# Peptides against a protein of PDB entry 3C66, part 83

Target 1, 189 residues: chain A of PDB entry 3C66
Amino acid sequence: KSWANLFEKNDFFFRYKFYLEITAYTRGSDEQHLKWSGLVESKVRLLVMKLEVLAGIKIAHPFTKPFESSYCCPTEDDYEMIQDKYGSHKTETALNALKLVTDENKEEESIKDAPKAYLSTMYIGLDFNIENKKEKVDIHIPCTEFVNLCRSFNEDYGDHKVFNLALRFVKGYDLPDEVFDENEKRPSK

## One batch from the design tools (peptide; made by RFdiffusion4, then SolubleMPNN)

Design b2_p18_7_s1 (from b2_p18_7, 7 letters changed)
Fold by OpenDDE base, seed 1:
Structure b2_p18_7_s1 (fold): chain B 189 residues (1-189), chain A 18 residues (1-18)
Amino acid sequence: as target 1 above (189 residues)
Amino acid sequence: MEPIIEPSGLMKFNPLPA
């Protein structure tokens, strides 16, 4: 299949059994998030390159478009909850306790001036070279290097009260609902 | 057989040591 076919949303999230999620979080202004998420997105290709050279990884393919969302986030505890629960189908229902910002509600007085957490998520599909042996693949090093690269770019990005970056290794059946269209069935185990 | 990935799941990174 051509490289172009890999980026059809519907095919990408059914193609792999495993994914690496990269989420940039900002509790602040939209402008702050635009700069932070843009930086993170610009570095994803470097992470892909580091993953591809690992002996246990056969393929690492990035999905080129980020997923964007924002929540009303009145407290630091809410911000921690977002970072802990987002990105997994098993845990994302906890976010229903927060107000999702949408195009329909963003101009409401209770939402417009409220503190917000912004999220931008990138996905990498993974295929592994697993011979008949239980091979362990350590992705901690390349992920740590990636986070360090992003956070070291600007001193402001060291403020964890505002800017955060998390990575999540997930199975295809545990991808968040945002990656599927309303008519698509989630992959089975 | 499924690969064993380390770490699995959510990876939260502490702020860089100043």
Scores: peptide ipSAE 0.521, ipTM 0.886, DockQ to the pose 0.579
Fold by OpenDDE base, seed 3:
Structure b2_p18_7_s1 (fold): chain B 189 residues (1-189), chain A 18 residues (1-18)
Amino acid sequence: as target 1 above (189 residues)
Amino acid sequence: MEPIIEPSGLMKFNPLPA
C-alpha cells in the first residue's frame, strides 16, 4: 500500500487528535510573501525532525501542501488581529470583520489596490507516546529554534511590521474550517 | 490520558533582537 495514498487530503485532518500549525504572515506584496512562505515551507522538515526526537512525541507528520489565504488589511491592528485569531475554529469568526480576498473579488477596485495580509499555513499531525509516562511535552524549544532559523535567513524578515511567523498547537476539533471540505463533518470533542 | 503540551495554543514570537 503506497505511502502516497495515506497522504491523500481525505483523512489527514481526521487521523490525529493534535496538530501543530505553522503560519507565515506577510503584510506587503505577493512577491514578498512568496519568498517568505517558500522559505518557511522549506524548513518545516527540520522542525519535524526536531519534534520526532522528543520523548513524548511518537509521530510528527507534515501535510504536503500549504493552505493559502489573504485578507484586506488596512491597519496594523488588523494585522495583529489576524495573527491572534487565525488558526482556531473558536476564534476564526473574528476574521469575518475583514474582507477575504478570493478569485471572484480580487479584481474589484476596493480590493485590488488595498493593503493585504497574506497567509500560508502548514500542518503537522502529532501522535504522542503516552506509554512512556512523560505527561509533559515541551515543544517551545524546537519551535523557537525553527522561528529563529527562518527569521535569521534574511535581514528583511526581521521586520515584524511586514513578516511574521506563528505556531499554534490545536486539537482536531478546533482546526480551522479551511481544512475541511463542505461535505466533511468536523471531528467531535 | 492526554499529554500536557507546553506551550498550549498560540505561540507568538517576539522580533529577534536587532
Scores: peptide ipSAE 0.521, ipTM 0.886, DockQ to the pose 0.561
Fold by OpenDDE base, seed 5:
Structure b2_p18_7_s1 (fold): chain B 189 residues (1-189), chain A 18 residues (1-18)
Amino acid sequence: as target 1 above (189 residues)
Amino acid sequence: MEPIIEPSGLMKFNPLPA
């Protein structure tokens, strides 16, 4: 069975206690972002394979579709803020200071011509072995290898002013609001 | 008891040296 058939959206974000988020950032054109995010997405399966063999990880399952968002991003400081605050329910409210680009507002002149930061986020659900609850699981190595793999693909992806890649380990109750439908209640602690 | 994951939270990666 393909991973695509394993999980419905609504079940995926309630199924695991822990998630690894992979976000590709682009402060530039939509075309630049499409290439960058497409590359990152194409490599996620390799990261999953590396996670699955770690001691203490029982399951690593990717969600099959990226979440897409974009913000008006006039300054480098704004871009840093997006990278710092995105991906956690605790911190995402800071992004309210920026203009979210939507289908309803994207044609407004002030938004259409504004510098933008594009975000594509992939999610991996994680399940851990009970026997290893007291053991530390180091995910830094496979994550670093993944980032290096993506960045080394093209010299342009070394420009951190334009292209960035971040990973976040989060608990299910701290997932961003974007993963839940309007009628869904966020998982409790 | 929850597993201890390292690092926890946000992981930022510095640009690769040119």
Scores: peptide ipSAE 0.520, ipTM 0.886, DockQ to the pose 0.570; fails the geometry check
Fold by OpenDDE base, seed 4:
Structure b2_p18_7_s1 (fold): chain B 189 residues (1-189), chain A 18 residues (1-18)
Amino acid sequence: as target 1 above (189 residues)
Amino acid sequence: MEPIIEPSGLMKFNPLPA
């Protein structure tokens, strides 16, 4: 990887005021998630292309690396909570009620065989071309098209009990903790 | 100047019609 790529990655989450998060969720096996997340990730470039042509969007720049996480997810309610709370610093603390699976704990008996929710999250940095603060940018259409594209690819991906896909528009100061290193300070408002 | 983005925040999508 070129030094340029390393530097670009290091400041990606500080470069933009706004981000679009794309999270693929799987409550099932690692294999199921690998297939699902791989599909979603393969289609992100299409979403970027659709975002770039919106009049109010100056830049839509994807971060190339997905963020991977998994939680012990005993119930469907837990799975719903993950989908609702993940991806925002304001709400992610609710996930502390669940056990985050880590390399350190994954072999523990209580975790190893537990039902899990897997998450793969892609980030798109956004810069806007707006002259008036009253200008609206509707990203719902391209996001919906993207989700439909992913879910329609395979019939199995229509099973919301297993596979889910959510998008979140967030400000830089509300990015999840996972995108920052321990020594990095979260962007201010 | 901050844009008005619609929707803002979390977008969850219902299952596609069967």
Scores: peptide ipSAE 0.518, ipTM 0.883, DockQ to the pose 0.586

Design b2_p18_7_s2 (from b2_p18_7, 5 letters changed)
Fold by OpenDDE base, seed 1:
Structure b2_p18_7_s2 (fold): chain B 189 residues (1-189), chain A 18 residues (1-18)
Amino acid sequence: as target 1 above (189 residues)
Amino acid sequence: MEPIIVPSGLMKFNPLSA
């Protein structure tokens, strides 16, 4: 399949049993988030390269399009909750306690001037070597190097009250609802 | 058997205390 066919949404999120999610968080302005998420997205290819050379990883394929969302985020506790709960089908229902910002509601006075958390999420599909399925694959080093690379770019990105970066290893059946269309069935275990 | 990935799940990276 051509590189273009690998990035068809409907095929990508059913193709792999395992995914690595990379989420850039910003509790601040949309301009701050645009700069932060753009930087993170620009470095994802370097993480892919580091993952591909690990023993036990056969394939690491990035999805080319980020997923964007934003929530009204009045408190630091809300921001921590977003970072803890986002990116897993098991936990994402906790985000229903927050107001999701949409194109339909963004101009409402209660939303327009409210503190917001912005999220940009990138996905990497992972395939593992059969021979190494019994072996532990340690992804901590490449993930740490990636985070350090992003945060070291600008001193402001060290402020965890504003800018955060999380990675999540998930199974295909635990992908968040955002990756599936309304008519698509979630992968089974 | 499924591969064992370490770490599994959510990885929060606090700034490495320099």
Scores: peptide ipSAE 0.518, ipTM 0.871, DockQ to the pose 0.502; fails the geometry check
Fold by OpenDDE base, seed 3:
Structure b2_p18_7_s2 (fold): chain B 189 residues (1-189), chain A 18 residues (1-18)
Amino acid sequence: as target 1 above (189 residues)
Amino acid sequence: MEPIIVPSGLMKFNPLSA
């Protein structure tokens, strides 16, 4: 059975109990975001390799396609709020206070010229080898190395007012709504 | 039994202190 069938979108977000989310944020132009997110996405495979060699991690499997979203982001406080609240079903409702940019509304005068925050999110499914011990798996080191690798690529990526990168460890039942189709039921606890 | 992951949840990374 070819590896291609393993990446059928249909079961990825139901296959694992745990996920690592990688979100590239840009408060600026679409061009700036394309460069930043493209760089981050190109380095995800290196993070996967670092995760796979950690004791207690059995599988680290990246989802192949990024999830893209953008919000009207008039203030720096709004940008901080997006970074704090995005990527968890428990907290994403706070983003309803902001205007989500869609293909249907992007040409509206109030949206077209507004400052925007762009988001690109990659997902890694995680399976753990728990030999009946509460083994502590420390993912901080490989995540820090990954972020440093991305930010060090260009001096411009040091500007946290424009470019940000966050990682989130989540349970499958707390994945954002964006990963599920309208007909799909969210995983239970 | 669930693994103990550290850190759990959101990891925000500040710009590299030059």
Scores: peptide ipSAE 0.518, ipTM 0.873, DockQ to the pose 0.605
Fold by OpenDDE base, seed 4:
Structure b2_p18_7_s2 (fold): chain B 189 residues (1-189), chain A 18 residues (1-18)
Amino acid sequence: as target 1 above (189 residues)
Amino acid sequence: MEPIIVPSGLMKFNPLSA
């Protein structure tokens, strides 16, 4: 089955028990983020390939579209908080302290000219082939290689004050609310 | 069976805020 046929959006976030989230962060301009996120997105396939060859990984399927969000981000501390809290249902409520930029509010004077953090998140659904419950799958290496690849592409992407990249391994029940439609119930534990 | 994934959760590749 071609990758293209596997990614009907409708069940992707219910199909797997485990997901790897790749989030590109930019505290800067939309243009900066478009370049950075575009680069990261272009490399996700390489990460998938590296994951697929790991012992214990049976399937690594990328979701084809990024999730986009942005927050008013007046301080570096806010930017750190976003990076720490985003991508988990358990922690994402902390982001309620920040103003989410929406199509409805983006033209408001207080938001339009405010410093922003932009987020683009890619998801990889994971299925595992483990024979023993004690078997460990180490994803740190391919993830590190991926991050290094992205950051090394341009010197500017080494500026952690502006550009960041995080990965998060999550269970389906801990996926962010953004991946579910209003009528969808998140997976149970 | 549920795999043991290492690391589990957030992987930040930023310099550790000292």
Scores: peptide ipSAE 0.510, ipTM 0.867, DockQ to the pose 0.403
Fold by OpenDDE base, seed 5:
Structure b2_p18_7_s2 (fold): chain B 189 residues (1-189), chain A 18 residues (1-18)
Amino acid sequence: as target 1 above (189 residues)
Amino acid sequence: MEPIIVPSGLMKFNPLSA
């Protein structure tokens, strides 16, 4: 209850200079994705708790709602491309080579029966307390523990051809376009 | 000054296609 009341969407993606993105990928059925993404989402709070105790992190606040997208994904190479390019404004234009599934096109025969990659993305806003300009904050351990926790829940989630989980550290100016409304200006560098 | 985060950018946690 407490976190949901704290952040309007419009303020969240402008409030922090840095974000950690957590994306659950599924190349399979919608049902498979619902189970996988739901599991990942349920564990995000544990990752936040682990991030908050790091000496260099002042604040770690999750956005409460996942962002959902899906693409026609006919090949494994396409699925790898999605995982490589998604989540950064610098690289997301490469996804234009794939057909985005929308409410308007989902009933088209060519889309309805096509193999799909489903994406659910959670965002954590980060504020840092770094006294020494040369100090490094290592987030690898808590991120790895989080991924291992999610993948170990069910043996099926070990199949990297179907289920994947990626984390991306991004600057606010490099957030994907999906987080901004049409009338919102992207944060400057 | 911006913090140095390790690792920076994308962490895929899957085998990179060779």
Scores: peptide ipSAE 0.508, ipTM 0.865, DockQ to the pose 0.372

Design b2_p18_7_s3 (from b2_p18_7, 5 letters changed)
Fold by OpenDDE base, seed 3:
Structure b2_p18_7_s3 (fold): chain B 189 residues (1-189), chain A 18 residues (1-18)
Amino acid sequence: as target 1 above (189 residues)
Amino acid sequence: MEPIIVPSGLMRFKPLPA
């Protein structure tokens, strides 16, 4: 009975010191993004399994729901900027140069028909073995395998001008603002 | 002492070979 309550959104982003973010990007239609992000989300469990068997990782727990956002993205350079800056509190302020699409503004003429970048982000909380702290934990292999699995699923997902997938290892104090409610205080260093 | 994670931070991946 008690485990179901522990996964309430309220404590997940405070429970771990470290997180792995998985972001699916689409510069195209909402339909394209739905298919792409849905595929990525369906494979996250496989990544978790690969992370859990690493000697230095004690726990890898996925958050159950993706975070969704979209930006007006008129240029390829803007799309590269989104992929570089999103997912870190330190760098996300650069996204203020772009127009965030919201339920309130999505019907505005300047936004409705504009090119867009769609983002779906999954989070994995990580706990490490204390005994292995002196050892390097290499997550590159399982992350690469995961990306290759997703991108090879359909030939369309090889078009990096439209579909992209990035991962980010972050500390809890550097999580994006989107994971916290307005009344929640960001974890300290 | 914090664990050493490799790589740390953002991981972007080159396009798959054609």
Scores: peptide ipSAE 0.621, ipTM 0.915, DockQ to the pose 0.544
Fold by OpenDDE base, seed 2:
Structure b2_p18_7_s3 (fold): chain B 189 residues (1-189), chain A 18 residues (1-18)
Amino acid sequence: as target 1 above (189 residues)
Amino acid sequence: MEPIIVPSGLMRFKPLPA
């Protein structure tokens, strides 16, 4: 299947057993987030290239469109919780304690002017070529290099109170609910 | 066979030194 077929949601989140999530976080304005997330998204292809050359990785395919979400985020502790809990089906229920901003509620007075955390998440599907059960694939280096590349691009992006970037290696059955349509069943373990 | 990925799960990164 051509790369072009991966640009549509289609079966992307069912095709791989493993995914790498890249989430850009912004606790600030939507304008700040647009700049930050846009930068991160523009660099994802470089991360893919670095992953593809790792021993044990057969395929690294990016999903081309980001997933966007935002939460009312009144405290720094809430922002830390979002960064810790988002991106895994096992932990995302903790975010129910926060108000998710939606098209339906964004104009409510209590939400419109509230402090917000914005999230943009990119996904990379991974296929591995492992001959031996004991083979380890270390993704720490390319992920660290990617984060450093993004954060060093502008001095403002060094302010971790506002801008953050996290990566998460997840199994397909632990993908967040956001990647599935209402009629799609989550992959089984 | 499931690969052993290091690190597995969430990776958060400390702020860059100023």
Scores: peptide ipSAE 0.621, ipTM 0.915, DockQ to the pose 0.594
Fold by OpenDDE base, seed 1:
Structure b2_p18_7_s3 (fold): chain B 189 residues (1-189), chain A 18 residues (1-18)
Amino acid sequence: as target 1 above (189 residues)
Amino acid sequence: MEPIIVPSGLMRFKPLPA
Protein backbone atom coordinates (compact mmCIF):
# COMPACT_ATOMS: atom_id res chain seq x y z
CA LYS B 1 0.00 0.00 0.00
CA SER B 2 1.17 3.53 -0.75
CA TRP B 3 2.41 5.87 1.97
CA ALA B 4 -0.80 7.85 1.63
CA ASN B 5 -2.92 4.79 2.40
CA LEU B 6 -1.00 4.08 5.61
CA PHE B 7 -2.11 7.37 7.13
CA GLU B 8 -5.79 6.83 6.63
CA LYS B 9 -7.08 6.31 10.17
CA ASN B 10 -9.21 3.30 9.37
CA ASP B 11 -6.40 1.41 7.71
CA PHE B 12 -3.61 2.24 10.15
CA PHE B 13 -5.22 0.78 13.27
CA PHE B 14 -6.04 -2.51 11.53
CA ARG B 15 -2.71 -2.87 9.72
CA TYR B 16 -0.49 -3.87 12.64
CA LYS B 17 -0.82 -6.40 15.45
CA PHE B 18 1.23 -4.23 17.79
CA TYR B 19 1.44 -0.52 18.58
CA LEU B 20 3.51 1.79 20.71
CA GLU B 21 1.51 4.64 22.23
CA ILE B 22 3.13 7.90 23.32
CA THR B 23 0.98 10.11 25.54
CA ALA B 24 1.85 13.60 26.71
CA TYR B 25 -0.10 14.67 29.81
CA THR B 26 -0.59 18.18 31.18
CA ARG B 27 -2.46 19.13 34.34
CA GLY B 28 -2.56 22.88 33.80
CA SER B 29 -3.53 25.29 31.05
CA ASP B 30 -4.24 24.54 27.42
CA GLU B 31 -1.31 26.81 26.54
CA GLN B 32 1.05 24.72 28.66
CA HIS B 33 -0.23 21.57 26.99
CA LEU B 34 0.14 22.99 23.49
CA LYS B 35 3.83 23.66 24.10
CA TRP B 36 4.48 20.31 25.82
CA SER B 37 2.57 18.13 23.37
CA GLY B 38 4.06 20.01 20.43
CA LEU B 39 7.55 19.28 21.70
CA VAL B 40 6.81 15.58 22.25
CA GLU B 41 5.20 15.29 18.83
CA SER B 42 8.23 16.91 17.19
CA LYS B 43 10.54 14.24 18.68
CA VAL B 44 8.52 11.12 17.76
CA ARG B 45 10.47 10.69 14.52
CA LEU B 46 13.66 10.29 16.53
CA LEU B 47 12.09 7.46 18.51
CA VAL B 48 10.96 5.80 15.27
CA MET B 49 14.53 5.91 13.96
CA LYS B 50 15.81 4.23 17.13
CA LEU B 51 13.13 1.54 16.94
CA GLU B 52 13.75 0.78 13.26
CA VAL B 53 17.38 -0.20 13.87
CA LEU B 54 16.47 -2.85 16.47
CA ALA B 55 17.06 -6.33 15.05
CA GLY B 56 13.62 -7.64 16.00
CA ILE B 57 11.68 -4.72 14.51
CA LYS B 58 10.90 -4.90 10.81
CA ILE B 59 8.73 -1.79 10.61
CA ALA B 60 8.06 1.16 12.90
CA HIS B 61 5.51 3.45 11.27
CA PRO B 62 4.15 6.57 12.99
CA PHE B 63 0.59 7.78 12.66
CA THR B 64 1.14 11.48 12.04
CA LYS B 65 -2.00 12.87 13.70
CA PRO B 66 -2.28 13.07 17.49
CA PHE B 67 -5.42 12.12 19.38
CA GLU B 68 -6.56 14.87 21.74
CA SER B 69 -8.67 14.58 24.89
CA SER B 70 -9.15 16.39 28.17
CA TYR B 71 -10.76 15.59 31.52
CA CYS B 72 -11.82 17.53 34.55
CA CYS B 73 -9.06 16.67 36.99
CA PRO B 74 -9.73 18.12 40.46
CA THR B 75 -7.10 16.09 42.37
CA GLU B 76 -3.60 14.69 41.97
CA ASP B 77 -5.05 11.22 42.51
CA ASP B 78 -7.30 11.75 39.49
CA TYR B 79 -4.25 12.74 37.47
CA GLU B 80 -2.44 9.55 38.52
CA MET B 81 -5.50 7.50 37.57
CA ILE B 82 -5.57 9.06 34.09
CA GLN B 83 -1.90 8.22 33.57
CA ASP B 84 -2.42 4.63 34.75
CA LYS B 85 -5.67 3.81 32.96
CA TYR B 86 -5.56 5.70 29.66
CA GLY B 87 -4.44 4.00 26.45
CA SER B 88 -5.78 0.46 26.96
CA HIS B 89 -9.24 -0.88 26.22
CA LYS B 90 -8.92 -3.07 29.32
CA THR B 91 -8.50 -0.12 31.66
CA GLU B 92 -9.97 2.97 29.95
CA THR B 93 -13.44 2.38 31.44
CA ALA B 94 -12.05 3.61 34.75
CA LEU B 95 -11.91 7.08 33.17
CA ASN B 96 -15.73 7.13 33.05
CA ALA B 97 -15.55 8.28 36.67
CA LEU B 98 -14.12 11.58 35.37
CA LYS B 99 -15.87 14.26 33.35
CA LEU B 100 -14.73 14.25 29.74
CA VAL B 101 -14.45 17.75 28.31
CA THR B 102 -16.24 18.09 24.97
CA ASP B 103 -17.10 20.91 22.60
CA GLU B 104 -20.66 20.66 23.90
CA ASN B 105 -19.85 21.02 27.59
CA LYS B 106 -16.64 23.09 27.69
CA GLU B 107 -18.55 26.35 28.31
CA GLU B 108 -20.50 25.00 31.29
CA GLU B 109 -19.64 26.89 34.49
CA SER B 110 -18.68 23.69 36.33
CA ILE B 111 -16.23 22.73 33.55
CA LYS B 112 -14.91 26.02 32.14
CA ASP B 113 -12.91 27.01 35.21
CA ALA B 114 -12.26 23.52 36.57
CA PRO B 115 -8.74 22.04 36.77
CA LYS B 116 -8.10 19.94 33.68
CA ALA B 117 -5.77 17.23 32.45
CA TYR B 118 -4.95 17.42 28.75
CA LEU B 119 -3.81 14.39 26.74
CA SER B 120 -2.12 14.12 23.35
CA THR B 121 -1.43 10.60 22.08
CA MET B 122 0.76 9.49 19.18
CA TYR B 123 0.79 5.96 17.76
CA ILE B 124 3.53 3.88 16.14
CA GLY B 125 2.57 0.70 14.31
CA LEU B 126 5.07 -2.13 14.75
CA ASP B 127 5.86 -5.16 12.60
CA PHE B 128 8.38 -7.71 13.83
CA ASN B 129 10.76 -10.02 11.99
CA ILE B 130 9.48 -13.60 11.83
CA GLU B 131 12.91 -15.04 12.53
CA ASN B 132 13.16 -12.98 15.69
CA LYS B 133 9.70 -13.85 17.05
CA LYS B 134 11.35 -16.25 19.49
CA GLU B 135 13.73 -13.54 20.65
CA LYS B 136 13.08 -10.82 23.18
CA VAL B 137 13.03 -7.30 21.77
CA ASP B 138 14.04 -4.73 24.36
CA ILE B 139 12.47 -1.33 23.68
CA HIS B 140 13.21 0.09 27.14
CA ILE B 141 16.39 1.90 26.13
CA PRO B 142 15.03 3.83 23.12
CA CYS B 143 11.85 4.70 25.05
CA THR B 144 13.85 5.95 28.04
CA GLU B 145 16.11 8.02 25.79
CA PHE B 146 13.05 9.54 24.15
CA VAL B 147 11.47 10.49 27.47
CA ASN B 148 14.72 11.95 28.75
CA LEU B 149 15.10 13.98 25.56
CA CYS B 150 11.63 15.50 25.91
CA ARG B 151 11.76 16.13 29.65
CA SER B 152 15.22 17.71 29.56
CA PHE B 153 14.30 20.20 26.83
CA ASN B 154 12.90 22.70 29.32
CA GLU B 155 13.24 22.86 33.10
CA ASP B 156 9.48 23.35 33.42
CA TYR B 157 8.89 19.89 31.98
CA GLY B 158 10.59 18.40 35.04
CA ASP B 159 7.53 19.29 37.14
CA HIS B 160 5.74 15.94 37.23
CA LYS B 161 2.76 17.52 38.98
CA VAL B 162 2.05 19.32 35.71
CA PHE B 163 3.85 17.57 32.84
CA ASN B 164 4.09 13.83 32.25
CA LEU B 165 4.99 11.46 29.45
CA ALA B 166 4.14 7.77 29.25
CA LEU B 167 4.60 5.06 26.64
CA ARG B 168 2.50 1.92 26.26
CA PHE B 169 3.12 -1.19 24.21
CA VAL B 170 -0.30 -2.54 23.21
CA LYS B 171 -1.77 -5.23 21.03
CA GLY B 172 -4.20 -4.17 18.32
CA TYR B 173 -7.18 -5.70 20.12
CA ASP B 174 -6.39 -3.61 23.20
CA LEU B 175 -6.20 -0.22 21.46
CA PRO B 176 -8.39 2.44 23.11
CA ASP B 177 -11.83 3.16 21.64
CA GLU B 178 -10.71 6.60 20.40
CA VAL B 179 -8.84 5.08 17.43
CA PHE B 180 -11.95 3.41 15.97
CA ASP B 181 -14.96 4.97 14.32
CA GLU B 182 -18.40 4.19 15.72
CA ASN B 183 -19.08 1.73 12.93
CA GLU B 184 -15.74 -0.08 13.14
CA LYS B 185 -15.29 -3.38 14.90
CA ARG B 186 -12.30 -3.76 17.20
CA PRO B 187 -9.69 -6.25 15.98
CA SER B 188 -9.98 -9.72 17.51
CA LYS B 189 -7.19 -11.64 19.26
CA MET A 1 4.50 -17.37 18.25
CA GLU A 2 4.18 -13.71 19.15
CA PRO A 3 7.30 -11.65 19.71
CA ILE A 4 8.26 -11.01 23.32
CA ILE A 5 8.59 -7.29 23.88
CA VAL A 6 10.30 -5.95 26.98
CA PRO A 7 8.82 -4.12 28.69
CA SER A 8 5.23 -4.91 27.73
CA GLY A 9 2.34 -2.61 28.57
CA LEU A 10 2.55 0.72 30.33
CA MET A 11 5.90 2.41 30.89
CA ARG A 12 5.94 5.24 33.38
CA PHE A 13 9.15 7.08 34.06
CA LYS A 14 10.36 8.59 37.29
CA PRO A 15 11.12 12.28 37.28
CA LEU A 16 14.59 13.24 36.23
CA PRO A 17 16.85 13.85 39.19
CA ALA A 18 16.92 17.53 40.01
Scores: peptide ipSAE 0.622, ipTM 0.915, DockQ to the pose 0.561
Fold by OpenDDE base, seed 5:
Structure b2_p18_7_s3 (fold): chain B 189 residues (1-189), chain A 18 residues (1-18)
Amino acid sequence: as target 1 above (189 residues)
Amino acid sequence: MEPIIVPSGLMRFKPLPA
């Protein structure tokens, strides 16, 4: 059985204590984002492979479906705020200052023609095999290699005003609200 | 036991050299 079928959504975000988030950002058109996020998604398996061979990592398991969101993003400062605040329950409330694009409001004239930032987020559940509390796991190298791989694929993806890619290491209790259903409670600390 | 991950939290990457 492929790892893709191992876990249902509801179990995935409660199964691990730690997650690595991969978010592709696009401040531009939906078409630009589709191409960019599709590329990033296609490379996630390579990152997983590199993570699995690191000392101290027992399991690196990707969730198969991306989470999609978009915001009205009129300024570059707004785009920076999105990149800084998204992906953590502690900080995501700052995004309430921006207009979230929804199926209900996307046809409003003020939203339809507004500049937008698109986000696609992939999640990797992590399980660690650490015998000593002092042991450190360095994920910087594989993450950097992954980002460089994606950004170097096309010259257009070098334009940081449009295309960005960030990773976030988070604890399960600090996952964004988007990963939980309305009837689910986030994991406790 | 909680692992020490480096780096922890948000990782943003500088633009590639032109």
Scores: peptide ipSAE 0.623, ipTM 0.916, DockQ to the pose 0.587

Design b2_p18_7_s4 (from b2_p18_7 with S1M H12R S17P S18A)
Fold by OpenDDE base, seed 4:
Structure b2_p18_7_s4 (fold): chain B 189 residues (1-189), chain A 18 residues (1-18)
Amino acid sequence: as target 1 above (189 residues)
Amino acid sequence: MEPIVVPSGLMRFKPLPA
């Protein structure tokens, strides 16, 4: 990774007070996830464009690279838990009940052949026009349109047992641990 | 001041009608 990429990463997750996370989930094969996540990633720019035109949004900047993670996911309930708990520092500790797949453990027999949930997460940094305290920024519409666009692209992506897509609006201090290096301090409230 | 963003937090979406 170029020094430029490292600096860009480190600055990105401290630059904004607010982020929109886009996570593509796949409970299936790595190949299935590659196709699904690739599609989602290819459409993120369209979501950014829709966010930028909202009156309350001053800036919507996507981070250029996805974060990849995978968990051993034996059951559908585990898959639901991943989708519910991932993407927030407040809730991600619940995922400790699952085995995170790492480069160090992926070849272990208990992990190698286990059912897995794959996650690809894209981040959009958000800056807002806060002139009017009473103005609500409704991001539900563009987010829904984005999800519908991705899911409708291929009939297979309608199978919610395999493919899912969630978005999360988070504050910088509630970003998942994965976005920070071990030596980086989480943004304060 | 913090903006009021709705929804705040996790957004999960129902499957598309078959």
Scores: peptide ipSAE 0.663, ipTM 0.926, DockQ to the pose 0.581
Fold by OpenDDE base, seed 5:
Structure b2_p18_7_s4 (fold): chain B 189 residues (1-189), chain A 18 residues (1-18)
Amino acid sequence: as target 1 above (189 residues)
Amino acid sequence: MEPIVVPSGLMRFKPLPA
């Protein structure tokens, strides 16, 4: 069975207590972002394979579709804020200071021609072995290898003013609002 | 009991040296 058939969206974000988020950021054109995010997405399976062999990780399952968002991003400080605050329910409210680009507003002149930051986020659900719950699971190495793999693919991806890649380890109750439907209740602690 | 994962939270990576 392909991973695509393993989980419905609604079940995926309730199934695990822990998630690894992978976000590709682009402050530039939609075309630049499409290439960058597509590359990152194509490498996620390699990260999953590296995570699955770590002591203490029982399961690492990727969600098959990225979440897409974009913000008006007039300054470098705004871009740093997006990278710092996105991906956690605790911090995402800070992004309300920025204009979210939507299908309803994207044709407005002030938005259409504005500098934008594009985000593509992939999610990996994590299950841990009970016997190793007291043990430290170090994910730094596989995450670093993954980032280096993506960033080294093209010289252009070395420009951190344009292209960035961040990972976040989050608990299910701290997932961003974007992963839940309007009628779904966020997981409790 | 929850596992201890390192690093916890956000991981940002410095630019690769040119």
Scores: peptide ipSAE 0.665, ipTM 0.926, DockQ to the pose 0.573
Fold by OpenDDE base, seed 3:
Parts: structure tokens; C-alpha cells; sequence
Structure b2_p18_7_s4 (fold): chain B 189 residues (1-189), chain A 18 residues (1-18)
């Protein structure tokens, strides 16, 4: 059975009980976001390597493709809300107050020239080694090192009004709706 | 038995010192 078939979108978000989300945010141009998200994506493999060497982690498996979204983001407060609420099924409903940019609406006059926040999200499936009785797994250090690596790459990426990077540890039942097809049932608790 | 992962949930990082 080819490993390639295991990476089909169809089972990745059902295969693990736990996920680490990496989201690159840009409040600016699409070109700025392309450069920023591309950099972050290029470094995800380094984070995976750092996670795999942790004694409590058995497997850290990245999903191959980012999820892309963008919102009309007229204020800095809206940008903070996006960063706080995105990436969890429990909190993502707060984003309904913002206009999601779609292929269908992107040419509307109210959306086309509006300030936007762009999001690119990478997912890592996690399997833990519970047998080794290491009840506590601290992922803060590798995550911090990863963020510092990305943000220090270019001076522009230090501007937190434009560029941001957040990570979220989530359970499978709390994954965002974006990872499931319309016909797929969300994992139960 | 579920692992205890720290931190749990959202991790936001302070801006790099200027």
C-alpha cells in the first residue's frame, strides 16, 4: 500500500487525535502574504524534526498542502480577532462577523479594494508515546524557535501590524470546518 | 490515557524586541 495514498486528504484529519496548526497571517497585499506564507511553509519541516525528537511524541506528520483564506479586515481589532479566533471549531463562529473573501465575491466593489487579512494554515498530525509514562509533553520551545526563525528571516517580518505567526494545539474534534468536506462528519469527542 | 501537552491551545508570540 503506497504511502502516497495515506496522504490523501480523505483520512489525514481523521487519522490523529491531536494536531498542531501553524497559521501565517498577513494584513497587507497578496504579494506580501505569498512571500511570508511561502517562507513559513518552507520551514515547517524543521519544526517537524524538532517535534519528533521530543520523548513524548511518536509521530509528527505534516499535511502536504496549506489551507488558504482571506477576510476583509478594516481594523487592527479585526486582525486581532482573526488571530485569536481562527483555527478552532469552538471559536471560529466569531469570524462570521467578518466578510470572507471568496472567488464569487472578490470582484465586488466593497471587497476588491478593502483591507484584507490573508491566512495560510499548515497542519501537523501528532501521535504520542504514552507507554513511556512521560505524561507531560512541552512543545513551547520548538514552537518558539520556529516562530523566531521565521520572524528573524527578514526585518519586514518583525512588523506585527502586518505579519504574524501563531500555532495552535487542537484535538481532532475541534479542527476548523475548512479541513472537512461537506459530506464528512466531524470526529466525535 | 491522554498526554498532557503544554501549552494547550493557542500560542501567540510577542513581537521580537526591536
Amino acid sequence: as target 1 above (189 residues)
Amino acid sequence: MEPIVVPSGLMRFKPLPA
Scores: peptide ipSAE 0.667, ipTM 0.926, DockQ to the pose 0.568
Fold by OpenDDE base, seed 2:
Structure b2_p18_7_s4 (fold): chain B 189 residues (1-189), chain A 18 residues (1-18)
Amino acid sequence: as target 1 above (189 residues)
Amino acid sequence: MEPIVVPSGLMRFKPLPA
């Protein structure tokens, strides 16, 4: 099946048992986030190429559209919590303590001018060659190289108080709720 | 059979040295 068929959300999040999430975080302006997330997104294909050549990875397919969200983020501790808890169904409920910015509430006075954390998340579906039960697939190196590539692109992106980048290896049943439509049932273990 | 992927889960990266 051509990469083109993976661009439609329809079955991407059901097709693979495993995913790699790439989340760009910005605690600042929407303009800052647009530049940062755009850079990260532009480099995802390089990460895919590095993953595809790893022993044990059969397929690495990116979902081409980012998922975008933002939270009211009044403190640095809140920003750390977002970075720790986002991207897993097991932990994302902790974010309910923060105000999610939506199209419905973004114009509210308490939200409009509040400090915000912006998130853009890219997904890579993974298929593995499991011939031997005991073989470990180490993704640390390509992920680290990817992060270093993005963060070194501009000196401003070294400011971890504003710009961050995290990756998460996730099982399909632990994907965040954002990837599923209201009528879609989460994959079972 | 599930692959053993390392690291599994969240990967956060320390700031690059200035």
Scores: peptide ipSAE 0.659, ipTM 0.924, DockQ to the pose 0.593; fails the geometry check

